# Designs tried in a protein design run: peptides against a protein of PDB entry 8HF1. Part 215

Target 1, 320 residues: chain A of PDB entry 8HF1
Amino acid sequence: NVMLYATKPTEVMVSFPHQEQVLTVTRLISAEIEKFYVSLDLMNIGVQPIRRSKSLQCLRDPSKKSFVKQLFNDFLYQMKEYGIYAASIAIISLIVEFDIKRRQAETLSVKLMHRTALTLCEKIRHLLVQKLQDMTYDDDDDNVNTEEVIMNFSTPKVQRFLMSLKVSFADKDPKDICCLVFVERRYTCKCIYGLLLNYIQSTPELRNVLTPQFMVGRNNISPDFESVLERKWQKSAIQQFRDGNANLMICSSVLEEGIDVQACNHVFILDPVKTFNMYVQSKGRARTTEAKFVLFTADKEREKTIQQIYQYRKAHNDIA

## One batch from the design tools (peptide; made by RFdiffusion4, then SolubleMPNN)

Design b2_p24_2_s3 (from b2_p24_2, 9 letters changed)
Fold by OpenDDE base, seed 4:
Structure b2_p24_2_s3 (fold): chain B 320 residues (1-320), chain A 24 residues (1-24)
Amino acid sequence: as target 1 above (320 residues)
Amino acid sequence: SEEEDKKILEEQREIAKKYEEEAK
């Protein structure tokens, strides 16, 4: 039950320039992943035991080729949408996941598949880190986590988002901030969380102001496959946000039924609002007129985005 | 090319600077 509160937050649309040009490193990484997919399709991993989860959703066996491809496709999306700095964080999550899967592999063929994926991730990580270091002109400061590096290697969307956070929250009292950041994909939550940790740490005006957390939406993955650690972490993150120990929460658009997040004074929609439900659910978290509902749009898509938001607003008012 | 990459990074730097100027 999304209580359709007639929430009338102040809607703000922030535009950013569309960048059509793609870095050589991004093209190289994309080509290496495509070559890996061809190799992966040729791998004989044998018949995997169908772990019948009791939940009717045939859990994609996490040892299957389809899961490996999903992780790399999510990585490619993050690299494209958020930039190579965000990609350098995203690739670490893939490394950790493939190493876990490699260790849990029941067959030599599955173990080899995850090892090959892991080797590719390490190559990708090296290419990304090397490119981030190209801007550290000072031979002595190997720190790729500066505000300048983060900004310069982020997409215009992420640059505009980070600047919107800085403008909105610089030198404010942490207790007066309750911020949600909505992203489309589950893995983006963790990627943007890592980016924000580094950005906040590199930005003096935000260090003692913003304390980020992230929520990983419940996967429709059976509760049996959510690690006890992930469930504990989700409960802890939600509780920290309720208690005011965290004041910025990154969440995927799949706020599944049961994440009761408090009313927030800022809601940022980092990714395009693709559905009416996403619009209603995200906007429904900004409950006051003083609350800001901030949308990001490319300049080329501004008119289309305005029309889409107008349609959603109209439909929401007709239901409320 | 390396020159194309330099141009992309310069554009990204200019965008970042513009946002910093708008924030002041």
Scores: peptide ipSAE 0.465, ipTM 0.917, DockQ to the pose 0.822
Fold by OpenDDE base, seed 2:
Structure b2_p24_2_s3 (fold): chain B 320 residues (1-320), chain A 24 residues (1-24)
Amino acid sequence: as target 1 above (320 residues)
Amino acid sequence: SEEEDKKILEEQREIAKKYEEEAK
């Protein structure tokens, strides 16, 4: 019995410079969101009738103000961690969510709150798009979705990630690619998906090579908040990835136990590995021969990241 | 200032070019 020792994936750590410089537009947007939070705290939304919907979330914030703040905080995180190009895509998701909540509002006060949030999102979208346009040297080409614009308005982390994709997959057969990209947050999946669609379309070496999809892990909170449409979309995305119609999958959580995803040859961890479980489960998807497990770290955090990964590797070898 | 933003964007452009050169 030749125990085919499943070749452990090659672990690669990619470093990127820490960018401390913040664009004026990013400072302006952050200040507008902070002003909005002050205004939001002053809004009297009244006692919402607690519909006995079994969702534990309605019990925590009857005013729904915490949910509004959560979405803007997630947006601020995305703008900081991924750059203003990713933020221009992320803001659209907020617009869609607040428009749905505005239409579903049971009271005029809640409807007004979501309308005010929408007005801010449209202002933010305008500021972001204007800044992306100001760098198109060609006055005539309103196309903010070029490789140059995407790269210039992305953080060093995202730049290194995109270059790692280009180097790894340029001019390869799409059938030979099975790639997972792990991110920390649910909303990051969608904005990185949108960014990758535009990047792949603008990069000739990748245009017919990579077909991305995204999957959002089940919210630990309530299956009732996932729209029937979101659940259908998740099932379709997984099926496309299984059928080889998609060869790159973006995930916010470890695929729940029982999602049989094929053995992958590339696993990218775009965000910091915060838990041993995340390390083991994400690495455990890199199962092909010559599989790569790629981590990204800021230069300032490199040593700390090396030590943390060493501890996780040791702990994994002690259990296995 | 607009001049600070230009400097940031130029630095980001140089970083991007360096990564393209390292990728070749």
Scores: peptide ipSAE 0.258, ipTM 0.823, DockQ to the pose 0.862
Fold by OpenDDE base, seed 3:
Structure b2_p24_2_s3 (fold): chain B 320 residues (1-320), chain A 24 residues (1-24)
Amino acid sequence: as target 1 above (320 residues)
Amino acid sequence: SEEEDKKILEEQREIAKKYEEEAK
């Protein structure tokens, strides 16, 4: 009986400087979203046609405004945490969602609300793209997707993450790589996926080495056609990762459900570990003998993060 | 404000270069 000693992954904590300085474009976008919230609160969406009881109107209206605010709050979070380059990709997801909701709108008032949100998203997209273009040294190179632009317009956290990928995987055999990247929010999976596609394509040492994929947690909100497409896409993404057609998977923490994924040699936690379950589940994917479990922390939060990880290690050793 | 944005971006660029040098 060869006791396969479960080799514990090497835990690495990468620090990054906290940047307090905020770009003028970020302040402008935040102010435009706050103005939109004031306008949204004044919108009377409750005007459903007379035939259905007043009681059903009051229950459905807050949920539609709250959903719009949630999407913009998620965007503001991504712009703050990942930078304006990631925000330029994230805004496209909002445009798609608001266009779908505009088309599905049963009332003119709801249709107008989603149209106003969509118009704001197009303005935000224009402001972001313009700021990315203003820093291209060559007036003729409209390509905002260079390694330099991605790095310069990313937060120190994202810069340190991209450098950690470059150092870890430059010129390696794609078959020897099985990497997971954990993020907190489902929308972050899509924007980090888009950022990584552009970064890998612009970085010669990674272009033929890393093939990214993403997985979004199940949205329990609509049992509708979106949930079927998302489930089909998730199955395809998992299968590509199992078959070795993808070697880097971006996952949200909502993936509590047993993704039967192969033993990974690298696990990156891009966002703060908020729960013991997230720590155990993510670390439990780093199962190879030389597996690395990499955490990112701001320098100002380093001591608090060390103490929290020590508590999680102790609790895990007491249960195991 | 534009000069402040340039300083922020220059600082971000110097941080990125330090990470690349530490990685070699």
Scores: peptide ipSAE 0.289, ipTM 0.843, DockQ to the pose 0.870
Fold by OpenDDE base, seed 5:
Structure b2_p24_2_s3 (fold): chain B 320 residues (1-320), chain A 24 residues (1-24)
Amino acid sequence: as target 1 above (320 residues)
Amino acid sequence: SEEEDKKILEEQREIAKKYEEEAK
C-alpha cells in the first residue's frame, strides 16, 4: 500500500501593518454616503407592486432602499480594506448596477432614487480619480494606472499581495503558473480583477506572464439577478482557466461545491479565513508539488490568526 | 488636511519601498 502522501502545500503567512490613518477623501466620501442615506430614508418611493416572479430581496424591500444601501456599504468596505485605487474601480461596478436599475425602474420615484444614487457614484468617482491624479508629479502623464500609483493608493494588505505576485511570478513561464486568489465578498472579485489587470499591464515582469480571470459564486439570495451574461462569463472564465488561457483565478470563498478547478501551485487568501470549510477547500486546491498556500494578516491580528490556523490544521489532520 | 494626506501617502510609499527591498 503506497500511501500517496498528498503533498501538503507549504503554508506561508504574510504580515502587513494596520493603517489607522484615513485619507481626507475617504472621510469625505463616507460623509457623502451618510448624507445620501438620510436623503434616501426621506424619499417616498411608495409600495412597489410585488410581482410573484420578483427575487426574495424585492419581496423583503418593496422600496428597494436596502439594496441601494447594501451596494454602498460594500463599496465602503472595499475602500477601507483595499484602498483608494481599488475603490476607483469598485465605484464603476455601482455605476453600472444603478444605471441598469434606473433603466429597469417601473415607477418614476424608483427611477429618481437610482438616478440620485448614480449621481452620487459619479461624484465619488470624480473625487477618487482627482486624488489619484494629484500625486502624479509629471503634469503630462494623466495615467493613474502606473505601478507607483496603484501601490501608493493601496492598503498595506494589497501592497503585500501585489509584491508577493511580482516576486512569485516575475519572468516565469505562464504555463508553470496555476494561481487561485480567494476573497470574501462577491464584488471584491471584480474589483481586484480590475486592479490586477492594471497592475500587470504596468509591471513589465508580469506582462505576458499573468492572465487573470474572476469568478463570482452564485448569489444564493437572487439567482434572478444573475444575468444570462454573468452566467456565461463565469462559464467562460472557468473554461479559460481550465484551458490555460488564464493562469490566475480570483474567486469568492463561496465557491460552489463542485467547481472542478484543476490542482493549483499557488493559493492566495487575500481576506481573513473565517471558517474551517474555507480553510479546507482553499488549501485543498494547492495540490501540486511545491504548492504554496499564502495567507495575509494584519500584524495586530497575527497571533489570533496563527491560533485559528493551528486549530484548523489540527482539525483537518484529525479528519484526514 | 492636505498635509495629513501627504504624510499618509508618504508612509504608504515608504511601506511599498520597504516591501520592494525585502523582495530583492
Scores: peptide ipSAE 0.358, ipTM 0.876, DockQ to the pose 0.874

Design b2_p24_2_s4 (from b2_p24_2, 10 letters changed)
Fold by OpenDDE base, seed 4:
Structure b2_p24_2_s4 (fold): chain B 320 residues (1-320), chain A 24 residues (1-24)
Amino acid sequence: as target 1 above (320 residues)
Amino acid sequence: DEEEDKKLLEENRKIAKEYEEEAA
């Protein structure tokens, strides 16, 4: 029961320039992933044991080609939407996942498939890190995690998001901050979390102000596929946010079943609001008139976004 | 390719600086 609280937060729309230009490294990485998909389609992995998960949704066996393609498609999305700095963090999550799957492989063919995917991820990581180092002018400071590098290698959307955090929270009392950041995809939560950790560490005005956590929505994938570690981590992250030990929570829009997150004074929607449910659920976390509900839009999509939000606001008021 | 990348990074730097100036 999403209590349709008549939430009257202050809605803020923040614009960012649309970039059509893509870095050569991004084009190269995309082409390498496409070549890998061709090779993956040619791989004979044999008949995979159908783990009969009791849930009617055909649980994509994580050993299948479709899961490998999903992870790379999510990576490609993150690289496009958040930039190559975020991609350098996102690729580490793929490396970890493919190494786990490689070790858990029941067949030699599946083991080889995950090994090939892992080798590609290592190549991608090298290409990304090399490109991040091109802007570190000082030979002595191999630190690719500076505020300047993070900003310069992030998309205008991410730049505007980071600046909005800096402006909103610089030198504030951590106790006065309760911030939610909504993203569309599960893996984006980890990527943006890693980016925020590095950004906060490089930004003195935020270092003792923001303590981020992330929460991935319950996969509609059976609780059998959630590692005991992941479930423990999610419970710990929620508890830290409830106790005020964390004051910024990154969430995927799939906050559906059973995560009662407190009312927050700031809600950032980093990705486009694609559904009325996402609008209502995210806005429903900003319960006071003093709470800010911040949307990000490309300048070229601003009018369309305004119209869409107006329609959602109208529909919400007709139900409330 | 390198010149296009340099131009894009310079644009990103400019955008970042514009946001800092708006925040100040």
Scores: peptide ipSAE 0.446, ipTM 0.913, DockQ to the pose 0.856
Fold by OpenDDE base, seed 5:
Structure b2_p24_2_s4 (fold): chain B 320 residues (1-320), chain A 24 residues (1-24)
Amino acid sequence: as target 1 above (320 residues)
Amino acid sequence: DEEEDKKLLEENRKIAKEYEEEAA
């Protein structure tokens, strides 16, 4: 009985310094969102007619205020965890969503609420882009999408991630690369995808090497809000990754639901591993010979992270 | 405020460069 030694991936832990200092623009944006929440709570949007529409979302939030707050809370998380550059991309997704919701508004009060949210998003976008421009040392290049700008306006976690990609994949054959990047939140997939597109385009050593795609998790709460376009795009992105037309896939926890993705040679966990299932499933995708499983941890949390991963590794070995 | 922002960005630049040198 040749025990198929499932070649266990090499586990790598990359540490990054924890920064307590926050940019003035980040504090300003957070304060503007908090002021907006106060205003939003005071808005009388009326009793929305309980349309017996089977959409669970209309039943849970007749005011649609909680959904608006959720999107801004997700944005605040992305700005904190990934930095101002990532936030400048993330805010565009909020603009698109609030513009759709504004157009779909059944009442003038709901339309006004989404318009006010959209106006705030445009202000936030302007503040972010202005900060990216004002702190470019190169007087002549209005290009906020340089490697230097991306790196300087990213959190230490994102800096280490981008550099780990550069070091791992510079000048390699794109056919030899099958990379997964796991993130916690659905909206982070698109944000990191946009960041990677700009980073790869600005980095000559990666420009013809990495072709990213992303996969957004199915929103179990409202299958109706997954636009037919989003579902088509997800299927296309997975197919491109299977066909080798994309060699880096950014995904949230949805690979937990049994999406058959090929065996990968690199798996990056950009966000903290919160569950044993996430550890097993993500690690279980790194099945090639010499596969790497890369984790990122703040230096302050390094010991806790090591202990948690050790417990997960032990539990996995006891079941396997 | 601007000086604090400049210091933070310079720290970010230094952190990025130190890692590039360690990873090379």
Scores: peptide ipSAE 0.313, ipTM 0.852, DockQ to the pose 0.877
Fold by OpenDDE base, seed 1:
Structure b2_p24_2_s4 (fold): chain B 320 residues (1-320), chain A 24 residues (1-24)
Amino acid sequence: as target 1 above (320 residues)
Amino acid sequence: DEEEDKKLLEENRKIAKEYEEEAA
């Protein structure tokens, strides 16, 4: 069910069914992470030197344990919100991060902590990939990156989003497309980017139509070497999007950081709009009446979402 | 567990088909 609102841009609300049921593998992974948290809390890693970075970087837990928990909590969120296919991509980011942190460890105890986290991520990756392969063995295709596998192992929200892209952009001229996809969390940008790359490659109608990129907020860019690469990549991605070499940009709350993103003809809000600022900033990127501003909502949250968007629209019209 | 997973995946396939039909 699509609700159209007579606004500039055209606001569209797309509903999807809420699923309460979760895969057995999702429950197993959640339980393994919980067991790991108990083990992590018992680890004595000693007092770590507080690196006074000059920027008001969030007081990274001097124990470094909170960062480990944050990454796994973000992974659990992604697995729940986007499905196990997205989780199979998200876990790779954790593997990379924990391997870097393991190599950068100043003490043997911290090195062991990151190694234990890495071993858990490798186990999780194996469980996810195995479950994705269970569908491909019936067809003699070892490729877990098919349109069917992506759709079947994604949440209804992600399915509806992917179908909305397919319907909106199938066989269109890439030059006529300027699309933004807003997500709540930084790590979701990379996850959805990886998912979209695989989906576009597996979907003939989109393969030569959509070229995705992503951008992440600067606030979490550690001064570490990894952060320099991320900053370089982000600058390149933004430039490619400005130059029209990319026509779909996945972003989080990056608009608060004064990143000038061009006006777009499509804006998708994949996650719930939690703030008025997010509503105004994202909607402000769709500047024409022909531009679409698409919201996704669970059926159970539909009425609440309608009321919230109405209040945001009213407040925006009172200020503009 | 396996039968429940199978049902969930079948539901996901059904939802995907419904979206394709709505798009056509």
Scores: peptide ipSAE 0.479, ipTM 0.920, DockQ to the pose 0.867
Fold by OpenDDE base, seed 2:
Structure b2_p24_2_s4 (fold): chain B 320 residues (1-320), chain A 24 residues (1-24)
Amino acid sequence: as target 1 above (320 residues)
Amino acid sequence: DEEEDKKLLEENRKIAKEYEEEAA
């Protein structure tokens, strides 16, 4: 009876200061999006033809307006939770999405709606980039991607996360690293991926050490061309991570059953653990010897987070 | 507004330095 005591991963909780103050540009952008929602509600886009998708599950074809609001709500969340540097990357994803939807528009009214959303995204991008440039005293776009700009325009949570990566992986052999980063939302995966690319490139100690990839869960299989490209990207990203060509994977909590991701030595949970399943699934990826499972919490929520993790740990020990 | 933004950026810079010092 060699009870292989599967060495339970070391759980680490890292705290960061709660920040209530918000940049003037963030308040301006939020107000512009709210004004846009009022205008969007007044837009007459007509009755949209219900595409009879054969799959009964697409019954809530969210009104084309609801999808636009969802993207801006996810952007507002990312800007608040990760800061204006992350928001400058996130807005590009909205620009791409609204340009695709504008080109695919079946009616002039829907085309105009997506064009208006796109114009707002371009305005938001200019406001964000201008604020990033105001610190560098340089008009060159390459100068906004420095370690100093990334850190100063990120939230304390993102700053603490980036420092935790630097401390954990500075000057290490990339072959010894197998890292997962869990985030709550799908669009956060791509945003944090773009931020990490720029941060790793600006940080000498992480250059050629960390190679990030991102994966999005399957939940939004829209049958659109976009879903085929995303599925191809996901397969390629998983394969690169399996082959060791990537050693850091950013994923949303919806790792469906059957994505065999290798045993990881580091698992970072960037966003709050909201469910027992998320705790078990993410922790269950930290399987190597001396694996670390790292949680981030605001100081204000520290006690509540400790109690919640204790409950999840207890429940996990009762089923294991 | 500009003074408040400056104060916030100075705080963010301080927090970043504190994290670098904790890492050393």
Scores: peptide ipSAE 0.466, ipTM 0.917, DockQ to the pose 0.815

